# Designs tried in a protein design run: peptides against a protein of PDB entry 7MKK. Part 72

Target 1, 71 residues: chain A of PDB entry 7MKK
Amino acid sequence: SMKEKVKAKLVEIRKFVPFIRRVRIDFQDTLSKVQGHRLDALVNLLDREDVSMSSLNKIEVIIDKLRTRFN

## One batch from the design tools (peptide; made by RFdiffusion4, then SolubleMPNN)

Design b2_p25_3_s1 (from b2_p25_3, 8 letters changed)
Fold by OpenDDE base, seed 3:
Structure b2_p25_3_s1 (fold): chain B 71 residues (1-71), chain A 25 residues (1-25)
Amino acid sequence: as target 1 above (71 residues)
Amino acid sequence: SEEEEMKELMELLDELMEEVKKEEE
């Protein structure tokens, strides 16, 4: 079901939360306030249980771009 | 460019936040 797919994707994406937090901290002084806030919001979003598949797909793209830029 | 890539990333984050906001309405 879509619900099960969402849960599975959320579990996989959450594995990158430590990475996102690390990026946020390591580059805190180089990021603008709004950029930092965006990363914080991303982490907070992934703590939620009610994230849609559409949102998770976008998050996956974002994480891929973060990985490309920040290792 | 690096600047353009960062801009695109931040735009995607903004779009995501707007989507989440709309889903909550």
Scores: peptide ipSAE 0.297, ipTM 0.787, DockQ to the pose 0.873
Fold by OpenDDE base, seed 1:
Structure b2_p25_3_s1 (fold): chain B 71 residues (1-71), chain A 25 residues (1-25)
Amino acid sequence: as target 1 above (71 residues)
Amino acid sequence: SEEEEMKELMELLDELMEEVKKEEE
C-alpha cells in the first residue's frame, strides 16, 4: 500500500539524518544563516510522521545533492 | 558552478517547505 511505501521511504531517508546534522555543523562557518536554517528545518521535518510521498521524494533528491557536494 | 549548485539546492529546500505548508492547509 501507499502507506507502507511512505513508511519504508521515511525509514530509509532517516538514515541520513546524522549526515545532514554533520553537514550543518562541519560547514557552519561557510553556510549562510539562511542555508543553515534550511538544513535545520530539513532535519526537523524528518522527525514528522505525516510527510507525504511527494515530499519524501523531494527530500531524497536533496539528500543526493548534499551527498554529492559534501561527500 | 558550485555556487549555482548550492543555489539550486536551496531552491529545492524552499520548494519543499512550501509544499509542506500547503499540505498543512
Scores: peptide ipSAE 0.296, ipTM 0.786, DockQ to the pose 0.860
Fold by OpenDDE base, seed 5:
Structure b2_p25_3_s1 (fold): chain B 71 residues (1-71), chain A 25 residues (1-25)
Amino acid sequence: as target 1 above (71 residues)
Amino acid sequence: SEEEEMKELMELLDELMEEVKKEEE
């Protein structure tokens, strides 16, 4: 079902939350306040249960870009 | 460039937040 697909995607995305938090902290001094806030908001979003597949797919792209840039 | 990459990333984040906001309406 779509519900199960969303659940599976959410699980896969959430495993990168620690990575996102590390990026936020490690580069806090180089990030602007706005940039830091955006990363915090991303983490907070992933705590929710009502995130759409569309949003999760976008988050996946964002995480891929973060991984490429920040390892 | 690094600057362009960061800009693109932040733009994607902004788009995501806007999408989430719209989905909540």
Scores: peptide ipSAE 0.296, ipTM 0.786, DockQ to the pose 0.853
Fold by OpenDDE base, seed 2:
Structure b2_p25_3_s1 (fold): chain B 71 residues (1-71), chain A 25 residues (1-25)
Amino acid sequence: as target 1 above (71 residues)
Amino acid sequence: SEEEEMKELMELLDELMEEVKKEEE
């Protein structure tokens, strides 16, 4: 079902939460307040259970770009 | 450039937050 697919996608994406947190802290001094807030919001979003597949797909793209930019 | 890539990333984050906000309506 779509619900099961969403849950599976969320589980996979959540594996990158520690990475996002590390990026947020490691580059805190180089990020603007707004940029830092956006990363915090992304982490908080991934704690939710009601994120749509559309949002999860977009988050995956964002994480890929973060990995490219910050290793 | 790195600056343009960062801008694009932040734009995507903004779009995501707006999408989530809309879904909560």
Scores: peptide ipSAE 0.295, ipTM 0.786, DockQ to the pose 0.811

Design b2_p25_3_s2 (from b2_p25_3, 10 letters changed)
Fold by OpenDDE base, seed 3:
Formats: C-alpha cells, structure tokens, sequence
Structure b2_p25_3_s2 (fold): chain B 71 residues (1-71), chain A 25 residues (1-25)
C-alpha cells in the first residue's frame, strides 16, 4: 500500500540521520546560519511519524546532494 | 507546520545545487 511505501521509505531515509547530524556539526563553521538551521529542521522532520511521501522525495534528493558534497 | 518545513527544504536544495554549480565552474 501507499502507507507501507511511505513507512519503508522513511525507514531507509532515517538511516542517514546520523550522517546529517554529522554534517551539521563537522561543517558548522563553513555552513551559513540558515543552512545549519535547515539541517536541524531536516533532522527534526525525520523524527516525525506523519511525514508525507512528497517530503520524503525532497529529503532523498537533499541527502544525495549532501553525500556528493560532504562525502 | 509540515508545509513550511517543505518550503525550507526546497530552499536548502536550491542552495546546495547552486553551490555545486559554483564548485564545478
């Protein structure tokens, strides 16, 4: 079902939460304050249980960009 | 609440894409 797909995708994306947290900390001095805040918001969003598939798709793209830039 | 966060995520994505373009130029 769509609900099962959302849950499965959320589980997979949550595996990157430690990475996002690490980027936020390790690059804090090179990130703008706004970028730092947005990374914090991203982590907070992934802690929710009611995240939409639309949000998860956007988050996946963001994670791919972060991985490309920050390893 | 979620909609406002989605806008913030889109802005983050746009910034990351523009920074990626600058690094390749």
Amino acid sequence: as target 1 above (71 residues)
Amino acid sequence: EEEEQEQELLELLDELEEEEKKERA
Scores: peptide ipSAE 0.270, ipTM 0.753, DockQ to the pose 0.076
Fold by OpenDDE base, seed 2:
Structure b2_p25_3_s2 (fold): chain B 71 residues (1-71), chain A 25 residues (1-25)
Amino acid sequence: as target 1 above (71 residues)
Amino acid sequence: EEEEQEQELLELLDELEEEEKKERA
């Protein structure tokens, strides 16, 4: 079902939460306050159970961009 | 809440794309 696909995608995306947290801390002095806040909000969003597939797909792209910039 | 979070995600993505473009130029 779509609900099962969302749950599976959320589990896979949550594997990157430690990476996002690490970027947030390691580059805190380089990130703007707004960028830092958005990364914190991104982590908090991934703690929710009601995240849409649309949001999860956008988060995947964000993670790919973060990996490009921050290794 | 979801709409505001989606907007913040889009803004973060746009910023990361523009920064990537500047780093590659």
Scores: peptide ipSAE 0.273, ipTM 0.757, DockQ to the pose 0.076
Fold by OpenDDE base, seed 4:
Structure b2_p25_3_s2 (fold): chain B 71 residues (1-71), chain A 25 residues (1-25)
Amino acid sequence: as target 1 above (71 residues)
Amino acid sequence: EEEEQEQELLELLDELEEEEKKERA
């Protein structure tokens, strides 16, 4: 079902939460205040269970961009 | 709201893409 797909995607994306938190802290002086706030909001969003597939797909792209820049 | 969070995610993505372009120039 779509619900099962969303749940599986969320589990996979959550594996990157430690990485996002690390980027937020290690590069705090490089990031703008608004970028830092958005990364905090991203982590908080991933703590929820009611995240849409649309949001999860956008988050995946963001994580790929972060990986390209910070690793 | 989820819609506001989605807009913030899109803005973050746009900023990351613009910074990648600047680093490659």
Scores: peptide ipSAE 0.257, ipTM 0.744, DockQ to the pose 0.076
Fold by OpenDDE base, seed 5:
Formats: sequence, C-alpha cells, structure tokens
Structure b2_p25_3_s2 (fold): chain B 71 residues (1-71), chain A 25 residues (1-25)
Amino acid sequence: as target 1 above (71 residues)
Amino acid sequence: EEEEQEQELLELLDELEEEEKKERA
C-alpha cells in the first residue's frame, strides 16, 4: 500500500539523520544562519511520523545534494 | 507545522542548486 511505502521510505531516510546533524555542526561557520535553520528543520521533520510522500521525495533529493557536496 | 517545514525544504533545495551552479561556473 502507499502507507507501507511511506513507512519504508521514512525508515531509509532516517538513516541519514546522523549525517545531516554532522553537516550542520562541521560546516556551521560556512553555513548562513538561514541554511543552518533549514538543516535543523529538516532533522525535526524526520522525527515526525506523519511525513508525506511528497516531503520524503524532496528530502531524498536534498540528502543526495548534501552527500555530493559535503561527502 | 509540516507545511511550513515543507516550504523551508524547498528553499534549502533551491539554495543547494544555486550553489551547485556557482561551483560549475
């Protein structure tokens, strides 16, 4: 079902929360205040159980871009 | 709350795309 797909994708994306937190700290001096706030918001969103498939697809693209830039 | 966070994600994505373009120029 779509509900099962959302749950499975959320579990996979949550594996990157430690990476996102690390980017936020290691590059804090390079990030603008706004960029830092948005990374914090991204982590907070991933703590929720009611995240939509639309949001999860956007988050996946963001994580891929972060991995490319920040290793 | 989720709608506001979704908007912040879109803005983060836009910024990451603009920085990627600057690195290639």
Scores: peptide ipSAE 0.285, ipTM 0.760, DockQ to the pose 0.076

Design b2_p25_3_s3 (from b2_p25_3, 7 letters changed)
Fold by OpenDDE base, seed 2:
Structure b2_p25_3_s3 (fold): chain B 71 residues (1-71), chain A 25 residues (1-25)
Amino acid sequence: as target 1 above (71 residues)
Amino acid sequence: SEKKEMEELLKLLEELEEEVEKEEE
């Protein structure tokens, strides 16, 4: 089902939460309040269970770009 | 450089804005 597919996708994306948190910490002193909040919101978003497949796909692209640029 | 990395991060955060606003509703 689509519900099961979403859950599986979410599990895979959640593996990158520690990475996102590290990016947040590494740039904490230079980020504005708004910018820091956006990274925090991304982490919080991944704790939710009502995220659509389309949103998860977009988030995956963003994480891939982060990984490429902030290895 | 860190400056260049920050600039790239800011672009990515901008891309995230629409999705974050939608899901926070």
Scores: peptide ipSAE 0.086, ipTM 0.609, DockQ to the pose 0.383
Fold by OpenDDE base, seed 3:
Structure b2_p25_3_s3 (fold): chain B 71 residues (1-71), chain A 25 residues (1-25)
Amino acid sequence: as target 1 above (71 residues)
Amino acid sequence: SEKKEMEELLKLLEELEEEVEKEEE
């Protein structure tokens, strides 16, 4: 089902929460307050259960770009 | 270069800001 697909994707994306947190900390001094807040909000968003597949797909693409460019 | 990497990071964060803003609304 779509619900199961969302759950599966969410589980996979959540594996990168520690990475996102690390990026947030490593670049904290160069990020604006709003940029830092948005990274925090992204982490918080991934803690929710009501994230749409559309949003998860977009988030996954962005995380993949981050992983490619920032180890 | 570090500058280029930072610029790329900021662009990606801009994309994230747009997506997160939509979810926060």
Scores: peptide ipSAE 0.080, ipTM 0.604, DockQ to the pose 0.311
Fold by OpenDDE base, seed 5:
Structure b2_p25_3_s3 (fold): chain B 71 residues (1-71), chain A 25 residues (1-25)
Amino acid sequence: as target 1 above (71 residues)
Amino acid sequence: SEKKEMEELLKLLEELEEEVEKEEE
């Protein structure tokens, strides 16, 4: 079901929360308060249970782009 | 370079800000 697919996708994306937090720390001094807040909000968003598959797919693409540039 | 990596990060964050804003609504 789509519900189960969303749960599975969310579990996979949540594995990258530590990576996102590390990016937040490494670039904290170069980020504006707004940009830092948005990264924090992204992490908080991934704690929710009502995120759509569409949003999760977009988030995954962005995380993949980050991974290709930051290891 | 770190500078170029930072620039690319900031561009990606602009995309993320749009998505986060949608989810906050």
Scores: peptide ipSAE 0.084, ipTM 0.606, DockQ to the pose 0.310
Fold by OpenDDE base, seed 1:
Structure b2_p25_3_s3 (fold): chain B 71 residues (1-71), chain A 25 residues (1-25)
Amino acid sequence: as target 1 above (71 residues)
Amino acid sequence: SEKKEMEELLKLLEELEEEVEKEEE
């Protein structure tokens, strides 16, 4: 079902929460308040269970781009 | 360079704005 697919996608994306937190910390001193808030909000968003598949797909793309640029 | 990484991060965060705002409480 679509619900099962959403849950599976969410599980996969959540694996990158530690990575997002690392980016947030590594650039904490250079990020603006708003930019830091956006990363924090992304982490918080991934704790929710009502995120749509379309949003999860977009988030996954963003994380992939982050992974490409940040090791 | 770190500068280039930051520039990329800023762009990606901008892309994230619409999605975050949409899902925010």
Scores: peptide ipSAE 0.086, ipTM 0.610, DockQ to the pose 0.343

Design b2_p25_3_s4 (from b2_p25_3, 9 letters changed)
Fold by OpenDDE base, seed 1:
Structure b2_p25_3_s4 (fold): chain B 71 residues (1-71), chain A 25 residues (1-25)
Amino acid sequence: as target 1 above (71 residues)
Amino acid sequence: DEEKEMKELEELLNELMEEVEKEEA
């Protein structure tokens, strides 16, 4: 079901929360204040269980961009 | 180009923030 797919995707995306937190902290001096706040918001969003598949797909793209930029 | 990449990231993060605000409303 779509619900099962959403849950599975959320589990996979949450594996990157430690990475996002690391980017936020390790590059705090490089990131703008707004970028830092947005990363915090991203982590907070991933704590939710009512995130849509559409949002999760967008988040995957964001994480891929972060990985490309910050290793 | 690093500047281009960062701008793209900022745009993506802006979209994300809008979605968060919509979901929180």
Scores: peptide ipSAE 0.102, ipTM 0.644, DockQ to the pose 0.753
Fold by OpenDDE base, seed 5:
Structure b2_p25_3_s4 (fold): chain B 71 residues (1-71), chain A 25 residues (1-25)
Amino acid sequence: as target 1 above (71 residues)
Amino acid sequence: DEEKEMKELEELLNELMEEVEKEEA
């Protein structure tokens, strides 16, 4: 079911939360205030239980961009 | 282009936040 797919996707995406938090801290002085706030919001979003598949797919792209830019 | 990559990230995050706000409204 779509619900099962969303749950599985969320579990995989959450594996990157420690990485996102590390980027936020290690590059706090380099990131703009807006960028820092958006990264905090991204982590908070992944703590929610009602994240859609569409949102999770977008988050996957964002994480890929973060990995490219910040290792 | 590092500046271009950062702008793309900001745009993606902005779009995501706007969608979450729409889902909650």
Scores: peptide ipSAE 0.102, ipTM 0.644, DockQ to the pose 0.875
Fold by OpenDDE base, seed 4:
Formats: structure tokens, sequence, C-alpha cells
Structure b2_p25_3_s4 (fold): chain B 71 residues (1-71), chain A 25 residues (1-25)
């Protein structure tokens, strides 16, 4: 079901939460205040249980860009 | 280009935040 697919996708994306938190901290002095707040918001979003597949797909793209830049 | 990549990231994050705000409103 779509619900099961969303849950599976969320589990996979959540594997990157430690990475996102690490970027936020390790590059705090390099990131603007706005960028830092956006990363915090991204982590907070991934703590939610009601994230849509559409949002998860967008988040995946964001994480890919973060990985390209910081990892 | 690093500047371009960071700009794209900021735009994506901004879009995401707007969607979250709409869901919570």
Amino acid sequence: as target 1 above (71 residues)
Amino acid sequence: DEEKEMKELEELLNELMEEVEKEEA
C-alpha cells in the first residue's frame, strides 16, 4: 500500500538524520543563520510520522545535495 | 559551482519549509 511505501521511505531517509545533524554542527560557523535554521527544520520534519510521499521525495533530493556538498 | 549548488539547496529547503507551514496551518 501507499502507506507502507511512505513508511519504508521515511525509514530510509531517517538514516541520514545523523548526517544532517553533523552538518549542522560541524559547519555551524560556515552556514548562515538561515541555513542553520533550515537544517534544523529538515531534521524536525523527519521526526514527524505524517510526511507525504511527495515531501519525502523532495527531502531525498535535498539530502543528495547536502551529501554532495558536505560528504 | 559551489555558490550555485548552495543557492539551489536554499531554494529547496525554502520550498520544503513552505510546504510544512501549509500543512500545519
Scores: peptide ipSAE 0.102, ipTM 0.642, DockQ to the pose 0.782
Fold by OpenDDE base, seed 2:
Structure b2_p25_3_s4 (fold): chain B 71 residues (1-71), chain A 25 residues (1-25)
Amino acid sequence: as target 1 above (71 residues)
Amino acid sequence: DEEKEMKELEELLNELMEEVEKEEA
C-alpha cells in the first residue's frame, strides 16, 4: 500500500538524521542562522509520522545536496 | 560552483519549510 511505501521511505531517510545533525553542529559557525534553523526544521520533520511521499522525495534531494556540499 | 549549490539548497529548504507549515496547519 501507499502507506507502507511511505513508512519504508521514511525509515530509509531517517538513517541520515545523524548526518544532518552532524552538519548542523560541525558547521554551526559557517551556516547562517536561517540555514541552521532550516536544518533543525528538517530533523524535526523527519521525527513526524505523517510526512507525505512528495515531501519525502524532496527531502531525499535535499540530503543529496547536503552530502555533496558537506561530505 | 559552491555558491550555486548553497543557493539551490536554500531554495529546497525554503520549499520544505512551506510544506511543513502546511502540514502543521
Scores: peptide ipSAE 0.104, ipTM 0.650, DockQ to the pose 0.766

Design b2_p25_4_s1 (from b2_p25_4, 8 letters changed)
Fold by OpenDDE base, seed 3:
Structure b2_p25_4_s1 (fold): chain B 71 residues (1-71), chain A 25 residues (1-25)
Amino acid sequence: as target 1 above (71 residues)
Amino acid sequence: SEERAKEEDEFLDELLEEIDKVPVL
């Protein structure tokens, strides 16, 4: 079901939370206040259980962008 | 709520755009 797919994708995306936190810290001085705040909000969002598939797809793209730019 | 979902979607859209603006050393 779609609900099962959402849960599975959420589990996989959560594996990148440590990476997102690391980016936030390592580049804190180069990130704008808004950018830093948004990364914090992203981590907080991933603690929720009610994230939609649409949101998870966007988050996946975000993570891919972060991986490309920040390794 | 639906309102929260809209705010979340807008937040994610903005974040997608902002990442490309981050300077890379």
Scores: peptide ipSAE 0.516, ipTM 0.851, DockQ to the pose 0.725
Fold by OpenDDE base, seed 2:
Structure b2_p25_4_s1 (fold): chain B 71 residues (1-71), chain A 25 residues (1-25)
Amino acid sequence: as target 1 above (71 residues)
Amino acid sequence: SEERAKEEDEFLDELLEEIDKVPVL
């Protein structure tokens, strides 16, 4: 079901939470306040259980961008 | 809620845009 697919996608994306936190801290001096806040908010969003597939797909793109730029 | 979903989408869209503006070391 779609609900099960969302849950599975959320579990996979949550594996990158430590990476997002690492980017936030390692590049804190180069990030603007708003950029840092948005990364914090992204981590907080991934703590929720009611994230849509659309949002999860966007988050996956975000993570890919972060991985490309921040290794 | 619908309002929360819209706010979330806006937040994620803005974050997608902002990442490209972060200086790369």
Scores: peptide ipSAE 0.519, ipTM 0.853, DockQ to the pose 0.717; fails the geometry check
Fold by OpenDDE base, seed 5:
Structure b2_p25_4_s1 (fold): chain B 71 residues (1-71), chain A 25 residues (1-25)
Amino acid sequence: as target 1 above (71 residues)
Amino acid sequence: SEERAKEEDEFLDELLEEIDKVPVL
């Protein structure tokens, strides 16, 4: 079901939470305040269970961009 | 809520845009 797919996707995306946290901290002085706050918000968003597949797909793109830019 | 979902969507869209603007030094 779509619900099960969302749950599975969320589990996979959550594997990158430590990475996102690391980017936020390691580049704290380079990132603007707004960028830092947005990364914090992203981590907080991934703590939720009501994230849509659409949002998760966007988050996946975000993570891919972060990985490309910040290793 | 629908309002939260819209805010979330806007937040994610803005974050997508901001990542490309981050200076990498």
Scores: peptide ipSAE 0.511, ipTM 0.849, DockQ to the pose 0.674
Fold by OpenDDE base, seed 4:
Structure b2_p25_4_s1 (fold): chain B 71 residues (1-71), chain A 25 residues (1-25)
Amino acid sequence: as target 1 above (71 residues)
Amino acid sequence: SEERAKEEDEFLDELLEEIDKVPVL
């Protein structure tokens, strides 16, 4: 079901939370305040269980961009 | 809610845009 697919994707995306937190801290002085706040908000969003597949797909792209730009 | 979903969508779109503006050291 779609619900099961969403849950599965959320589990996979959550594996990158430590990485997102690391980026936020390691580049704290480089990031603008708004960028830092958005990364914090992203981590908080991933703590929720009601994240849509659409949002998860966007988050996946975000993580890919972070991996490309921040090693 | 629908409102939260819209805000979330906007937030994620803006974050996607902002990442490209971060300098690479």
Scores: peptide ipSAE 0.512, ipTM 0.850, DockQ to the pose 0.701

Design b2_p25_4_s2 (from b2_p25_4, 9 letters changed)
Fold by OpenDDE base, seed 3:
Structure b2_p25_4_s2 (fold): chain B 71 residues (1-71), chain A 25 residues (1-25)
Amino acid sequence: as target 1 above (71 residues)
Amino acid sequence: SEEEAKKQDEFLDELLKEVDEVPVL
């Protein structure tokens, strides 16, 4: 079901929360305030259980882009 | 709410653009 797929994707995406936190902290001094806030908001969003598949797909792309630029 | 969902979507869309264009991210 779609509900099961959403939950499965959420579990996988949540594995990258430590990575997002690391990016946020490691580059805190170089990130703008809005950039830092957006990363914080991203982590907070992933703590929720009512995230749509559409949002999760966007988050997945964001994480992929971050992974490409932050080794 | 639907309003929060729209704001959330806008936030994600802006972040998508930013990670491509901003040198730091």
Scores: peptide ipSAE 0.624, ipTM 0.880, DockQ to the pose 0.615
Fold by OpenDDE base, seed 4:
Structure b2_p25_4_s2 (fold): chain B 71 residues (1-71), chain A 25 residues (1-25)
Amino acid sequence: as target 1 above (71 residues)
Amino acid sequence: SEEEAKKQDEFLDELLKEVDEVPVL
């Protein structure tokens, strides 16, 4: 089911939560206030179970962009 | 809620744009 697919995708995306947290902390002094807040919000969002596939796909792209820029 | 979902979408869309603009150390 789509619900099962969403949960499976969420599990995979959550593997990058530690990375997102590290980006937030390591670059805290260079991130704008809003950018830092948004990264915090992103991590918090991934703690939820009601995230849509559309959102998860966007989050995956965000993570890929972060990985590209922050290794 | 539908409102929360819309706000989430807006949040993610903005973040998508801003990640490319994050300053490099």
Scores: peptide ipSAE 0.624, ipTM 0.874, DockQ to the pose 0.679
Fold by OpenDDE base, seed 1:
Structure b2_p25_4_s2 (fold): chain B 71 residues (1-71), chain A 25 residues (1-25)
Amino acid sequence: as target 1 above (71 residues)
Amino acid sequence: SEEEAKKQDEFLDELLKEVDEVPVL
C-alpha cells in the first residue's frame, strides 16, 4: 500500500537525520539563520509520521545534494 | 493542517534551490 511505501521511505530517509544534524551544527556559524532554521525544520519534519511521499522524495533529493557538498 | 503543508512544501522547494545555488550549502 501507499501507506506502507511511505513508511518504508521514511525509515530510509531517517537514517540521514544524524548527517543533517551534523551539517547544521558543524556549519552553524557559516550558515545563515534562515538556512540553519530550514535544516532544523527538516529534521523536525522527519520526526513526524504524516509526511507525504511527495515531500519524502524532495527530502531525498535534498539529502543527496547535501551529501555531494558535505561528504 | 493544509496551511502547514503549504509552508512545508514551500520551505522544501526553497531548500532544494539553496543546496545548489548557495555557496555555503
Scores: peptide ipSAE 0.624, ipTM 0.879, DockQ to the pose 0.566
Fold by OpenDDE base, seed 2:
Structure b2_p25_4_s2 (fold): chain B 71 residues (1-71), chain A 25 residues (1-25)
Amino acid sequence: as target 1 above (71 residues)
Amino acid sequence: SEEEAKKQDEFLDELLKEVDEVPVL
């Protein structure tokens, strides 16, 4: 079901929460307040259970882009 | 809520853009 697919994808994406937190902290001195807040909000969003598949797909792309720049 | 979903979509879209366009991210 779609609900099961969303749950499974959320579980996989949550594996990258430590990475997102690391990017946020490692670049805190150079990030703007808005950029830092967005990364914090991203982590907070992944703590929720009511995230849509559309949002999860966007988050996956964001993580891939971050991994490309911040390996 | 619908309002929360809109805000979430907005900052995700901005973050997608910033990762490509902003030097810091």
Scores: peptide ipSAE 0.627, ipTM 0.880, DockQ to the pose 0.552; fails the geometry check

Design b2_p25_4_s3 (from b2_p25_4, 9 letters changed)
Fold by OpenDDE base, seed 1:
Structure b2_p25_4_s3 (fold): chain B 71 residues (1-71), chain A 25 residues (1-25)
Amino acid sequence: as target 1 above (71 residues)
Amino acid sequence: KKKEEEEQDRFLDELLEEVDEVPVL
């Protein structure tokens, strides 16, 4: 079902929460306040159970772009 | 709420743009 697909995608995306947190901390002094806040908000969003597939697909792209720029 | 979903969509769209266009991200 679509609900099962959303749950599976959410589980996969949540694996990158530690990575996002690490980017936020390691680059805290170089990120703008807005950039830091957006990364915090992204982590908080992934704690929710009601994230749509559309949102999860966008988040996946964001993470892929972050992984390209950050180790 | 529909408004909260729209705000979330705007946030994600802005972050998608920023990660490509901002030198630090």
Scores: peptide ipSAE 0.651, ipTM 0.886, DockQ to the pose 0.600
Fold by OpenDDE base, seed 4:
Structure b2_p25_4_s3 (fold): chain B 71 residues (1-71), chain A 25 residues (1-25)
Amino acid sequence: as target 1 above (71 residues)
Amino acid sequence: KKKEEEEQDRFLDELLEEVDEVPVL
């Protein structure tokens, strides 16, 4: 079902939560307060279970961009 | 709520744009 697909996608994306947290901390002095807060909000969003597939697809792209810039 | 979903979508869209603009010294 679509619900099962969303759950599976969420599980895969959550694997990058430690990475996002690491970026937030390692670059805290470089990032603006707003940018740091947005990363915190992104992590908090991934703690939810009611995230849509469209949102998860956007989050995946965000993570890919972060990985490209922050290793 | 639908409003919260729209706010979440705006947040994600803004973050998608901002990540490319983050200054890394």
Scores: peptide ipSAE 0.650, ipTM 0.886, DockQ to the pose 0.635
Fold by OpenDDE base, seed 5:
Structure b2_p25_4_s3 (fold): chain B 71 residues (1-71), chain A 25 residues (1-25)
Amino acid sequence: as target 1 above (71 residues)
Amino acid sequence: KKKEEEEQDRFLDELLEEVDEVPVL
């Protein structure tokens, strides 16, 4: 079902939460206050259970971009 | 719920644009 797919996608995306947290801390001095806040908000969003598939797809792209830049 | 979803979508769209512009030092 779509619900099961969303849940599975969320589980996979959550594997990158530690990475996002690490980026936020390691680059704190180079990130603007707004950028840092957005990364914090992204982590907080992934703690929720009601994230839509469309949002998860956007988050996946964001994570891919972060991984490319920050390894 | 709808308002929160719209806010979340705006946040994600802005972040999608900004990640490409983040300085890397």
Scores: peptide ipSAE 0.652, ipTM 0.887, DockQ to the pose 0.680
Fold by OpenDDE base, seed 3:
Structure b2_p25_4_s3 (fold): chain B 71 residues (1-71), chain A 25 residues (1-25)
Amino acid sequence: as target 1 above (71 residues)
Amino acid sequence: KKKEEEEQDRFLDELLEEVDEVPVL
């Protein structure tokens, strides 16, 4: 079901929460305050259970971009 | 609910644009 797909995708994306936190800390001095806050907000968003598939798809792209930039 | 979702979508869209612009030493 779509609900099961959302749950599965959320579980997979949550595996990258430690990575996002690490990017936020390791690059804190180079990130603007806004960029740092947005990364914090992204982590907080992933703590929620009511994230849509549309949002999860966007988050996946964001994580892929972060992984490319901050390997 | 709808407004919050729209705000979340705007936040994610802005972040999508900014990640490529983050300075790296």
Scores: peptide ipSAE 0.651, ipTM 0.887, DockQ to the pose 0.672

